# Peptides against a protein of PDB entry 2AKA, part 149

Target 1, 299 residues: chain A of PDB entry 2AKA
Amino acid sequence: MEDLIPLVNRLQDAFSAIGQNADLDLPQIAVVGGQSAGKSSVLENFVGRDFLPRGSGIVTRRPLVLQLVNSTTEYAEFLHCKGKKFTDFEEVRLEIEAETDRVTGTNKGISPVPINLRVYSPHVLNLTLVDLPGMTKVPVGDQPPDIEFQIRDMLMQFVTKENCLILAVSPANSDLANSDALKIAKEVDPQGQRTIGVITKLDLMDEGTDARDVLENKLLPLRRGYIGVVNRSQKDIDGKKDITAALAAERKFFLSHPSYRHLADRMGTPYLQKVLNQQLTNHIRDTLPGLRNKLQSQL

## One batch from the design tools (peptide; made by RFdiffusion4, then SolubleMPNN)

Design b2_p22_7_s3 (from b2_p22_7, 7 letters changed)
Fold by OpenDDE base, seed 3:
Structure b2_p22_7_s3 (fold): chain B 299 residues (1-299), chain A 22 residues (1-22)
Amino acid sequence: as target 1 above (299 residues)
Amino acid sequence: SELEQVIKEMEEFIAELEEKLK
């Protein structure tokens, strides 16, 4: 049933074209997290390419609907420039930046208008994620002083929808109780029915500390549980460490860590991708009857 | 028109959904 995800992708594209994104409760996964929580790195690790904007402050300033499609070929396409195939993922990054700036201007403001990016690759599972702006309390540059609230309002447009799953990305080297991602998730999903926890930066925890209790779902239980990942460090990114090597290092990390060894088969980016594919597929299947009825009534 | 194209895509989607839900 992996073909359900591409089907919903076509709906997303169609609704995006008519500007009805905010009014549709399509089955989707919204990615939420504070700034520097590691969201972009997780997404890039799925694709195996560097293609997302990087920088200080809020890098994602528009929702990015990232549609991953398993294919024999590798290329990307934007909904806003139909017919253009991108094979250079650096050009993909530049296009995201350009399209963002076109709408938001130079003030580094935000816009709720999504960018739709589809990536075909033999290295991905079918998966659609909506990357949302990172939560922040501090305006950067020429951002408006109320940017925190603007971001929050934007996130709420997605995460309040019943058919929206929430990928809550939290760094392990910070107090999980203070996680921006888990706070917003708990606000809109108090029973933890729609939230999947991702714990990043496990390799950056203080010596003698671990996130075992979190990963075992014992500290802040979510129905859908937690998955730990190890992303490339900023040094590794700057040093052009390839994602394949990073994934191998991640596997080694979990296998060799005394606190995580027993969980290693249920950790890491590849496992996360698999789980998200399965969760989204099942979620689509469960919501399709209602979606069909709604769509038929509107046509 | 662009709107007509979107409607067509939605109709096709509904048809595919119906087929998959059988």
Scores: peptide ipSAE 0.024, ipTM 0.601, DockQ to the pose 0.058; fails the geometry check
Fold by OpenDDE base, seed 4:
Structure b2_p22_7_s3 (fold): chain B 299 residues (1-299), chain A 22 residues (1-22)
Amino acid sequence: as target 1 above (299 residues)
Amino acid sequence: SELEQVIKEMEEFIAELEEKLK
């Protein structure tokens, strides 16, 4: 059987090109979380490259449809500049920033118009994610005072769709009960059927505390459970610490931690990637019959 | 299988869309 994720990617590209994204509820995973929750780091860890905009405040200002495709080669392509292959992922970052600014201007505004980025890599599993702007309460620069609500409205366009899975990214070193990601997920998915929890910053928790109960799905149960990850620190990112080394450190963290050792095989970025691939694949399979009917009606 | 048929139909639809976009 053909891999279902690439098939849906082609649909996404086609519909994006014709501006009809609103008419089809394509199976996808939307990534949600507060600012600095670690969303970008999770995505970069999948690719093994630094390629996403970084900084303070709202960094992601347009939805980024990130299509990861397992391949023998490593390069990136944007839908808005077809035929150009990016092999330098720093150039990918710059292109995202440039394309964002082209649409939103220099005022750090947001736009609901997606950027479509496909990354071919031997280091990835087939996986499509929609990285969404981080939820915030504080406007920066020339952002409108209602930027929080604009972001929320944008997120709602994705997460309210029945075929949208929600990757809710929450930092462990903050009050998880007040997680922006889990709040919005609960709002649109009250039964926790479409939400996958990611817990970041487990290494930054206060001494004597742990997120064991959360990771064991005992505190805030989600049908699809929680996966803990350890991202590079900002210092490590600035110092250009190798992501492969960081992944090894992440593995060591879980194995050596008394509260997480028993969960170690179901934690970490590689496991998360695998789970997301599987869940998305299964989700596509389940939704394809309905998609067929919708597609036929549009012919 | 039904799934295979769905995939085929989707592929055909994609092809049609691509042709229209030319």
Scores: peptide ipSAE 0.025, ipTM 0.606, DockQ to the pose 0.539
Fold by OpenDDE base, seed 5:
Structure b2_p22_7_s3 (fold): chain B 299 residues (1-299), chain A 22 residues (1-22)
Amino acid sequence: as target 1 above (299 residues)
Amino acid sequence: SELEQVIKEMEEFIAELEEKLK
């Protein structure tokens, strides 16, 4: 069953070559969240490498189709430069930035045209995610004043599709009831059938507060539930704290916290990766008959 | 056409997926 995801990656690559010439609803997981919600850190934690653009404001400006493939070797490949193997993940980051700028220009604009990145690693489970621009209300730099709506429209192109699962990333140190990720998810998935909640920044909550009710799926219930994670702080990132060490600290956090100890085995980045792999695999299985029918209708 | 070629390739991939689901 684990082999279904790599095969769907081939479909996804082929679909990307078609562009706007076909309308296919491929099974996928779209990652949504406000700016600074911790999306980039979650994705980097899956890979165990720093490879995503960093900065203030809108960092992700094009959809990033991130295809993780379990392999004996570690390297990355872009669909737009086939045959080039990247072993230095700093070069991967630079290529993302360069390819983004090539299409959007230097004005920090956005484009709906995806970047397709495949990462082979012995440290990953098979998993494909579509990282989407962070939701924002305030334009920065030379961004157009309607950038909020442009981002929203871009997100809607993905999350409204029936075969799209939604990874809604929300920070715990903000009002979860006002989470941009959960709001957009509720709008397009009112019954919570396609949404997986991720709660970041649990370590940054005020003393005496916790997200237990959310993590136990009691406050804002989702069929697929919530998973809490602890990402590296900005200080840790700037200090180049090792991701492996951060994952160990995350485990310790959940085990030692009175409110989360009983949930610890169903929390953390490794568990999230496993759940997403399983959810995507099952979703592929469930949607495959419909995909076949759609393809036949386009012949 | 290019589209037909890609669709054919996709169908082959779906068939492969279906075999793995057995």
Scores: peptide ipSAE 0.027, ipTM 0.614, DockQ to the pose 0.059
Fold by OpenDDE base, seed 1:
Structure b2_p22_7_s3 (fold): chain B 299 residues (1-299), chain A 22 residues (1-22)
Amino acid sequence: as target 1 above (299 residues)
Amino acid sequence: SELEQVIKEMEEFIAELEEKLK
């Protein structure tokens, strides 16, 4: 049996090519969170490469449809430049930046037009994620004063779709009650049926505090629960700390932490990747019959 | 079997789309 995620990827590519992506309710996972919540770090940890744009403020300015495909080889391909294989992930980063700038111009605006990136790697599970711009309240540079609302509107185009799962990324070192990710998720998924909580920055919490109640799904219950992760620090990123080493450190963090040790096997980036793969696969299976009927009617 | 049938139909649909995109 062919893998369901690659099948949906082909659909996604086909629809993107014809400009219908915004209107499609494909089974997918949208990644939402405030600026600096750690979304990009989670995605890079899945790939095991540094390939996303870096910077202050709004780094992701277009939706990034990231299609991870398990393969014996490692390379990336963009839908907008088919046939070009990228083996240097710095070039992948540069292409994302260039393609973003091509559409948004010099004013660091945002565009709802997705960038479609497929990454083949032996280190990934089949997984498709839509990385969305980080929610912000404060315009930076020459951004329009209504940038907050523009971002919100963009996110809503994805997260309002019934077949969209929501990966809500929230930092633990901030008040979870004020999490932009959980707020938007609650708005469109009030029963918490489509939302997966990711708690980042657990290693940056104040001494004597923990997110145990959140991770145990006791504070703000989600049907799909919460998964804690520990990303590389900015210092680690700047120092080009190996992601594999960071994943080992993450594992050690959970195992050694008194509040999280009992949850350690259900925490961390590798577990998150497995859960997302399984949930997306199951979600596709459940939605494909309805999707087929809808798509066939459009032919 | 039902899932396989759905997959097959989707594959056919994709093939048709790809032809239209040429």
Scores: peptide ipSAE 0.026, ipTM 0.610, DockQ to the pose 0.563

Design b2_p22_7_s4 (from b2_p22_7, 8 letters changed)
Fold by OpenDDE base, seed 4:
Structure b2_p22_7_s4 (fold): chain B 299 residues (1-299), chain A 22 residues (1-22)
Amino acid sequence: as target 1 above (299 residues)
Amino acid sequence: SELEKVIKELEEFIQELEQQLA
């Protein structure tokens, strides 16, 4: 049987090409979180490459449909640049930035028009994520004063869809009760049926504090639970610290931490990737019958 | 169209899946 995720990827590409993305509730995972919550780092850790725009403020300004495909080869392709294979992931980053600027201009505005990026890699599981702009309350540069609401409205276009799973990324070193990611998830998924919690920055928590209760799903219960991760520091990113080394450090962190050792096998980026692959696959399977009917009605 | 092809593939896949689940 063909993997379900690639099949849905083809659907996504086809619908993107015809501009009908808005009318289809395709099974997908939308990534939400505040600025600097660590979303981009999580995604880069999946790929094992630095390829996403970085900086202060709103870095992701268009939805990025990131299609990860397990392959023996490693390269990236953009839907807007058909036939061009990117093997240098710095060039991938530059293309994202250029394509973003092409549509949004230089004012750091946002656009709801997705960028479709497919990454073939031996280091990934089949997984499709929609990286969404980080929620913010503060406009930067020439951004409109209502940028917060524009971002929110954009996010709502994705997360309100019944077939959309929500990857809510929250930093542990901030008040989780005030997590932008969890707030928006709770708004559109009050029963916590579609939300997967990711807790970043566990290594940056104050001494004597931990997120054990959160990770054990005892504080803010989600049906799909929480997974903790440890991303590279900004210093490590700037210093081009190897992601493989960072993943090893992440594993060590969980194993050595007295509060997390018992959870270590259900924590970390590799486990997160596996869980997301499985959950997306199952979600696709569950939604396919309904999707078929909808597609047939549009023919 | 490409869309029609993908839909057809999806339909075939769903049919196969349904048969396996029956």
Scores: peptide ipSAE 0.043, ipTM 0.685, DockQ to the pose 0.084
Fold by OpenDDE base, seed 1:
Structure b2_p22_7_s4 (fold): chain B 299 residues (1-299), chain A 22 residues (1-22)
Amino acid sequence: as target 1 above (299 residues)
Amino acid sequence: SELEKVIKELEEFIQELEQQLA
């Protein structure tokens, strides 16, 4: 029942418009991870376009509700810019930056007020994700010294909700035992019931090392398991390497790697998108009765 | 059947909210 995702999207938009977002535990997937963990690249790979802000430090400074909708046409629209259709995804990026700066100012501050972005595309599955600011320990620029705690507090507003699934994005080339994403997920989901692990940067691991045990769900077990992905390098992004070509390279990576070949059909961005679509759909189905009751109580 | 009923109710709710915002 893929139509459930658009339904919840309409509900989300309606509540956002009336300013009652905080009172609803909507079925959703929150994306969490440290800075430079590869969150933005994963989301852009779903769309097949470069449209998210890039840079050093905190890139995402407001929650981004990203609603992907399968459509015959390709365009984006913002809830704050009703009626405007964006066909140039560079303009989408610029609008995100402008809208972020409008609320947070130029001091690289954060705001809990979400940006709602809907992307229609023939290349996407129906999927809604809430991209959250990357966890950091080091303030940059004019950021307040307590920025780490401000980000954590913001994330907790989402991930503590019972109907929130957590997409925990961790880089493979760092110690996974110290993953900020997995730590925060375990704090709010100690039984690993709501957490989906994404392992990025598998192509950047040292020779002779691999993340096989993690991907096989043997090291840090999650009920919903782990999916490995290979994102474009920063050089590839700067060079505007085609995402379709990058996805082909990702497939080749898993198929050719001795440690991952047997997992290749359950790895990569396309598989991740499919799994998230299915999990979100099922999650919506399971939560709808409770959601209805809550909504009726507010009428 | 139960799911369909819930969906319809949610759709009606959404429509009501949209009308209030119009």
Scores: peptide ipSAE 0.028, ipTM 0.640, DockQ to the pose 0.554
Fold by OpenDDE base, seed 5:
Formats: structure tokens, C-alpha cells, sequence
Structure b2_p22_7_s4 (fold): chain B 299 residues (1-299), chain A 22 residues (1-22)
């Protein structure tokens, strides 16, 4: 079972190389959420490194296929520059930005062409995620006025696929009923069969409020449930707070919070990573027979 | 081709998995 994700990764790379990614319904997890929902922080917490572009507005402008591979060594590789091993994750960030700009230009436009990044690390579980542009209502800079719809159309290319799981990232300090992530998930997955909810910014909720009902899957039920996480604050990021320390603080947060203590063992980034690994593995298993048939028909 | 190789490996894995689930 542990080898399923690497096999699908190789398949994904092969299809990406021939430009047929859009036509394949590969088992995958698409990450969706509004701008500033905390998606980048969740992904960086999985790796334990700062490596994603940061900034105001739309940061992710191309789909990022992030392939995490458990390994004895730590390095990254891009599909577009095979043979180059990145050990400095700042260089990884710069390469993402450069490769994004190469295709989209300097106008902060978007492109549906994925960037494929593989990260080998002893600190990760095998996991493949597709990070998608954050949903927005307002164009920034030289972005086209219809950027909201362009992003939506791009997301729909992924989340409408039957074999796509949806990691819906929503901030707790905003009205969850109006979550962009949950709205799009409900649109394409009305029965909540393919959606995993992630609730960020639980530490930023107003005093006297909590997301207990959501996390207990009572308010907006998903078959695959919700997992709460606590990311580093912008202050912590700017102060270069260590991710390991942040993960410890996250654990402490859930254990010490009266509303979340009873859920603490099913919360936090490490648990999320484990759940996603298991969910993806099981999903691959369930979809493999159909995938085999489709692949054979294309040979 | 690389694609053919991956497909073959996947088919072998599926076969193994089916045997385990039987």
C-alpha cells in the first residue's frame, strides 16, 4: 500500500511530460481555499521548510503538484529541470517564482500549466497534493478584471474530476458558512464524499467563540470530516519562528483549549498529514481498477 | 517508454493488491 503513491507520482510525471495532464483523472488531492486561508502554511508545515512564494493577493498562480516522498535524505527536484537537486529551500521558492513568471509573465496572471515539485525528506509521509490558486474577488496589480472567474475555471478543471479529493481550507476567524473553499466543494461534491475540511486560524477566533460544532462534523457534515490546525502567524513567519516549535505550540493549543481538548488527538498538522496519506492511499486503491482500464485504452 | 514502464508497474501492483484483497 505504501508504494501506491510513488507509482501514481511516476504516472503523473509521465503524463505531465507529454502534456496530457488535463485528460487524466488521476487520484489526487486538490487544495482549495480563499486567499489568506492558510493553504501555504499548511503545506510548508508538512515539509517543515519555508519554500512557497509569499506576498499579497494571489501568490499561487499555477497549480503546484507537490509530491512528498519519505526518504533518508532531504532535497527537492522539479520536473522541468530534471537532474538538479535543491537542498536550499529558498532556492526552491525562487525556482517556483521564476518558473511561474516564465509562463505567466510579470502581470501576475495565472496559467493552468502545473509545476511539478518533488520533495524528498525523512520528515514527510508519502503524499501528493495539488496546490491551486487562492480564490479571490478583487484583482490586484495588472491582473485582468475577470481574474476571479479565471481562477474558478482553473479550480474546476481539477475539483470536478471524479478521482479528485478536495482539501478545503477555511479560516475559523471568518464566517465558515461563507467559506469559498466549502462553497466550491459543495458545488462539485454535494454529498460531501470527496471533501476533507481543514480549519485554520483557530487561535485567532474571538474570545468566547469556537469552531467545535464544525470540527465535530455537526454543522456542515463531510463524510471525511474536519481537521483543525494552527499555523504560524505572519509575525511568527516574519520572525522566522521554527516550524517545529510551531507544531509544538499547535499541540499545546488543542490540549489546553476547553472546546478542543477532547478532539486534540484528531487535530493538528501531523494528524492531518497522516489522514491525508491514508485517505489518498485508500482512494488510489479504490480507483486503480478504473484507472487501469483507462490507461489500457490509451495504449 | 517511461509511460509503458509505469503502466506495467502499476498493473503488476494492482494484480498484487487484488491477490491480497481476495
Amino acid sequence: as target 1 above (299 residues)
Amino acid sequence: SELEKVIKELEEFIQELEQQLA
Scores: peptide ipSAE 0.046, ipTM 0.696, DockQ to the pose 0.083
Fold by OpenDDE base, seed 3:
Structure b2_p22_7_s4 (fold): chain B 299 residues (1-299), chain A 22 residues (1-22)
Amino acid sequence: as target 1 above (299 residues)
Amino acid sequence: SELEKVIKELEEFIQELEQQLA
């Protein structure tokens, strides 16, 4: 029932239009992680396009509701500019930046008001993700000194909801025990029922080290497990390495790595996308009866 | 009103959900 995801998308759009998005317990996946954890790269790899803002500090400053819809055509639409179809994904990036700045101003502050972006593509599975600001402890530029707490409070508005799944993005080249993503997930989901772990930067680990125990769900077990991915390096992004080639390189990485070869079929961006589609679909199915009853009682 | 539009969309959604769950 992959069509359940587009159905929930319509609800998200409707509630966003009246400013009630934060108050709704819609089935969704919130993406959380520290700055530079690789969240944006994961999302762009799903679409196969460069379309998210890049830069120093917190790049995502408003929640981005990214609605991926499998379609025969490729284009993007924003809820805030209905009727405009974007076929140039650079223009999509610029629109995200412009719309963010319109609300937050030039101070690089944050706003809890979501941006709703729908991407139609033949290269995606139906999937909706809420990209949240990266957790940080250091204000950048003119950000307020309490930006860390503002971000945390914003994240909590999403991840505390019972119907919210948590995509916790953690880099492998850092101590997983200190992962900002896993810390916040454990705070709101202590039993690990709603959390899916993503391990990035597996290719950047020190020689002689690996994340095998993490990926095998033996170190910090999550009910929904962990999926490793290899994103493009900043050099690759700057060099305009295409995402298709990057996905092939990712596959090669897992197949050729002695610690990960046996897991290769359950790793990588394509597998992650598939798992998230399935998890979200199942989650929607499980939550729909309760959601329907709640909505009917409010009408 | 915007609220009325949302209500209508919710009603349509409920109907679609019922169809999907049937």
Scores: peptide ipSAE 0.028, ipTM 0.683, DockQ to the pose 0.058; fails the geometry check

Design b2_p22_8_s1 (from b2_p22_8, 10 letters changed)
Fold by OpenDDE base, seed 4:
Structure b2_p22_8_s1 (fold): chain B 299 residues (1-299), chain A 22 residues (1-22)
Amino acid sequence: as target 1 above (299 residues)
Amino acid sequence: SEFEEKLEELFKEIDELVEKLK
């Protein structure tokens, strides 16, 4: 079972290398959410490193195929620069930015061409995610006025696929009923079969309010449920707060919060990572026979 | 092509895994 995700990773790399999206619907998890929903922070928390571009507006401008691989060593590799091992995750961030700009230019445009990043770490479970551009209604820089729709179209290329699981990231301090992530998920997965909800910014909710009903899957039910997380604040990120410390604070938050204490063992970044690993593994297992047949037809 | 060769290799791996899952 542990080899299923790496196997699919090899398939992803092979397909990416040829630049042809083979009509192969690979089992994968697409990460969707509005801008500033906390997607990048969730992903960085998995790795335990700061390595994703930061900023206002659209940060992710190309799909980022993030392949987490449990290993005794810690380093990153890009498919576009094979053989180069990155041990400084700041350099990883810079490479993402440089590679993004290489394709999109300096106008902050988007491209559907993915960046493939593999991270080896003893601190991760095997997990592959496709981080997609954050949904936005506001063009920034020299972006075209229809950037919202361009992003949406890009997302649809992934989330409409039957074998694509959707990690819908929504901030708790906003109206969850109007979550961009949940809306797009509902559009392509009306029965909530492929969607996993992540609720961020639980620590930023107004006093006297909580997301208990959502987290208990009672408000907007998803078959795969919801997992709450607490990310570092922007201040903490700017201050280079240690992710390990942040994870401890997250645990403390759930344990000490009257509304979430009973859910604490099914909340937080470590639990999310575990769930995603299991969900993806199981999903690969279920889709592998069909994948075999599709591959055979392409030979 | 190199791609086809790689696909064939991966296909074999998948086939083996599928058989193990049965």
Scores: peptide ipSAE 0.052, ipTM 0.700, DockQ to the pose 0.635
Fold by OpenDDE base, seed 3:
Structure b2_p22_8_s1 (fold): chain B 299 residues (1-299), chain A 22 residues (1-22)
Amino acid sequence: as target 1 above (299 residues)
Amino acid sequence: SEFEEKLEELFKEIDELVEKLK
């Protein structure tokens, strides 16, 4: 089953290259979360590199199809820049920003046209994610006043699809009952069949509080459960703290925390990667027969 | 069309994988 994710990658690339929003419901994982929910940090931790745009407000303004491919070499490629291999991940970040601005302009608008980025690395599992703009209620800069609804409409184009799994990223230091990610997931997946919960910022919870009930899937049950992670702080990111060191600190956090120690083996970024790889692989397997039939009808 | 040709290629790959997974 090792080739299932790469196969879907080829499908994604083919459809993107034609520029037609083909009526094909591809098996994929859409990443949703409010602004500052820790979504970008989760993705960067998978790669082990800083490569996503950073800043205040809406950082992701186009869908980013992030295709992680386990390889002996480390480099990145964009579908819009065929043949160019990026080995400097700062250049990857700059290319994302430039390509975003090329389509949306300099007004920090959004576009539903995806950017396709493939990252080859010995440090990743095969995994494809669609990073979506962070949900926001407040326009920043010269963004249109209806930016909230534009983002929601964009997200809905992905998460309403039956073959779309939803990675709902929620911060633990906020009321999870009011999580933007979980709200939108519940709207389109009321039975919690397609949603995987990620709980970030567990290290930023008030003393005497914990997210144990959520992580044990007892508070807001999802069929696919919840995985807690601890990302680098903004200070650590600004200070260029090594991601490997951050992963070690994350492990230590779960092992040493009285409320999470018993869950430690089912928490953290490495475990999340494994789970997502397995979930996506299984999901592709289950949806391939249907996808085949749809493709046949288009011939 | 180029699109149809690509789809046909991908279709073959999918078919092979589907059969392998049965």
Scores: peptide ipSAE 0.058, ipTM 0.707, DockQ to the pose 0.579
Fold by OpenDDE base, seed 1:
Structure b2_p22_8_s1 (fold): chain B 299 residues (1-299), chain A 22 residues (1-22)
Amino acid sequence: as target 1 above (299 residues)
Amino acid sequence: SEFEEKLEELFKEIDELVEKLK
């Protein structure tokens, strides 16, 4: 069971190399959410490093296949730069930006061609996620007026696949009933079988309000439930607040909050990572027999 | 597991195909 995620990673790499990754229904987790929903922060918290592009508007403009691998050493590798080990995660960020711009140009357009990034770290569990562009309704800069639909179409290429789990990231300080992430998930997964809800920005909710009902899976029930997280604020990110310290603050938040204390052991980024590792592993196990047969028939 | 071993073999075959396409 422990090697199932790495096995699928190798398959992902192989199919990406031949440009056929989009046609494969590999067991994977696609991350979806509106712009500024906190997707990138969640991923960075898993790694414990700042390595993803930041900014206003659409930051992620290509799918990012992020393969986390537990290792005694810490470094990153790109599939498009085989043999180069990145130990400076700022350089990782720069490479993502450069590779994105190389394909999309300078107009802040999007491309469906994935970037494959593998991160080895002693601080991660084995976990593979596909980070997708944030959903938006308003074009910025030189973006085409139909950018919203271009992003949607790109997301649909992933989330419509039967073996794709959906990590739906929604901010708590916005109306969850209007969550872009939950809407798209409901469209392709109406019974909530493939969707895992992540609720961010719980610390930014108005006084006297809470997301308890959502987190207890009572408001918008998903079979796989919801996990709340607290990410670093933009101020903290700009100030380069240590992620380890932020994770401690997150734990403190849940433990000290009257509405969430009873859920604290089932909340937070570390718990989310553990759950995703387990769910992905089990999902791979369940889907591999069918995948094997399909792959064998194609060889 | 035996199943995993079979998949690893399949992976090797895929790798070989990838190399041939380069």
Scores: peptide ipSAE 0.031, ipTM 0.640, DockQ to the pose 0.055
Fold by OpenDDE base, seed 2:
Structure b2_p22_8_s1 (fold): chain B 299 residues (1-299), chain A 22 residues (1-22)
Amino acid sequence: as target 1 above (299 residues)
Amino acid sequence: SEFEEKLEELFKEIDELVEKLK
């Protein structure tokens, strides 16, 4: 079973090479959320490295197919430059920025053409995620006035697919009822069968408030439930706080919080990674027979 | 598993096809 995710990765790479990235209903997890919801921080916490573009406004401007592969060695490789191994993750960040700018230009526009990044690491479980641009209502810089709808249309290309699981990332310090991630998930998955909820910024909630009802799956129930996480603050990111130390602080947060202590073993970034690995593996197992038959008929 | 082995064979064929299309 441990080889199912790498197998699908090879399939993803093959279809990307022939320009059919958006047309195939491959078993995958799409990451959706509003701008500054904490999506990039969650992904970096999985790897344990700073490697994603940062800044104000829309940072992710192309879909990023992030393929995490458990390995004894640590390095990254892009599909668009095969054979080049990146061991410095700052160079990975720069390559993402350069490749994004090459296609979108300097106006901070978006493109539906994915970037495929594979990360080998002893610190990751096998996991493939598609990081999508953050939903926003306000254009930044030279972005077109309809950028909100362009992003939405791009997201819909992924999340409408039947074999696509949805990782809906919502900040706890905002009204969850108005979560962009949960709204789009509800639109395409009204029964909540394909959606996994992630609640970020639990440490930034007002004193005397908590997200216990949400995390216990009692407020807006999803079949696959919710997992709370605590990401590094912007100050911590700017100060290059160690991710390992941040993960320890996250664990301490859940254990010490009176509203979350009883849930602590089912919260946090490491648990999220484990759950996603298991859910994706099982999802691949369930969908591959049908996919194989379709693919075989086309060969 | 037997199923996984059969899929591996299929994916090898896909890889070969992709190479021919280049």
Scores: peptide ipSAE 0.033, ipTM 0.637, DockQ to the pose 0.055

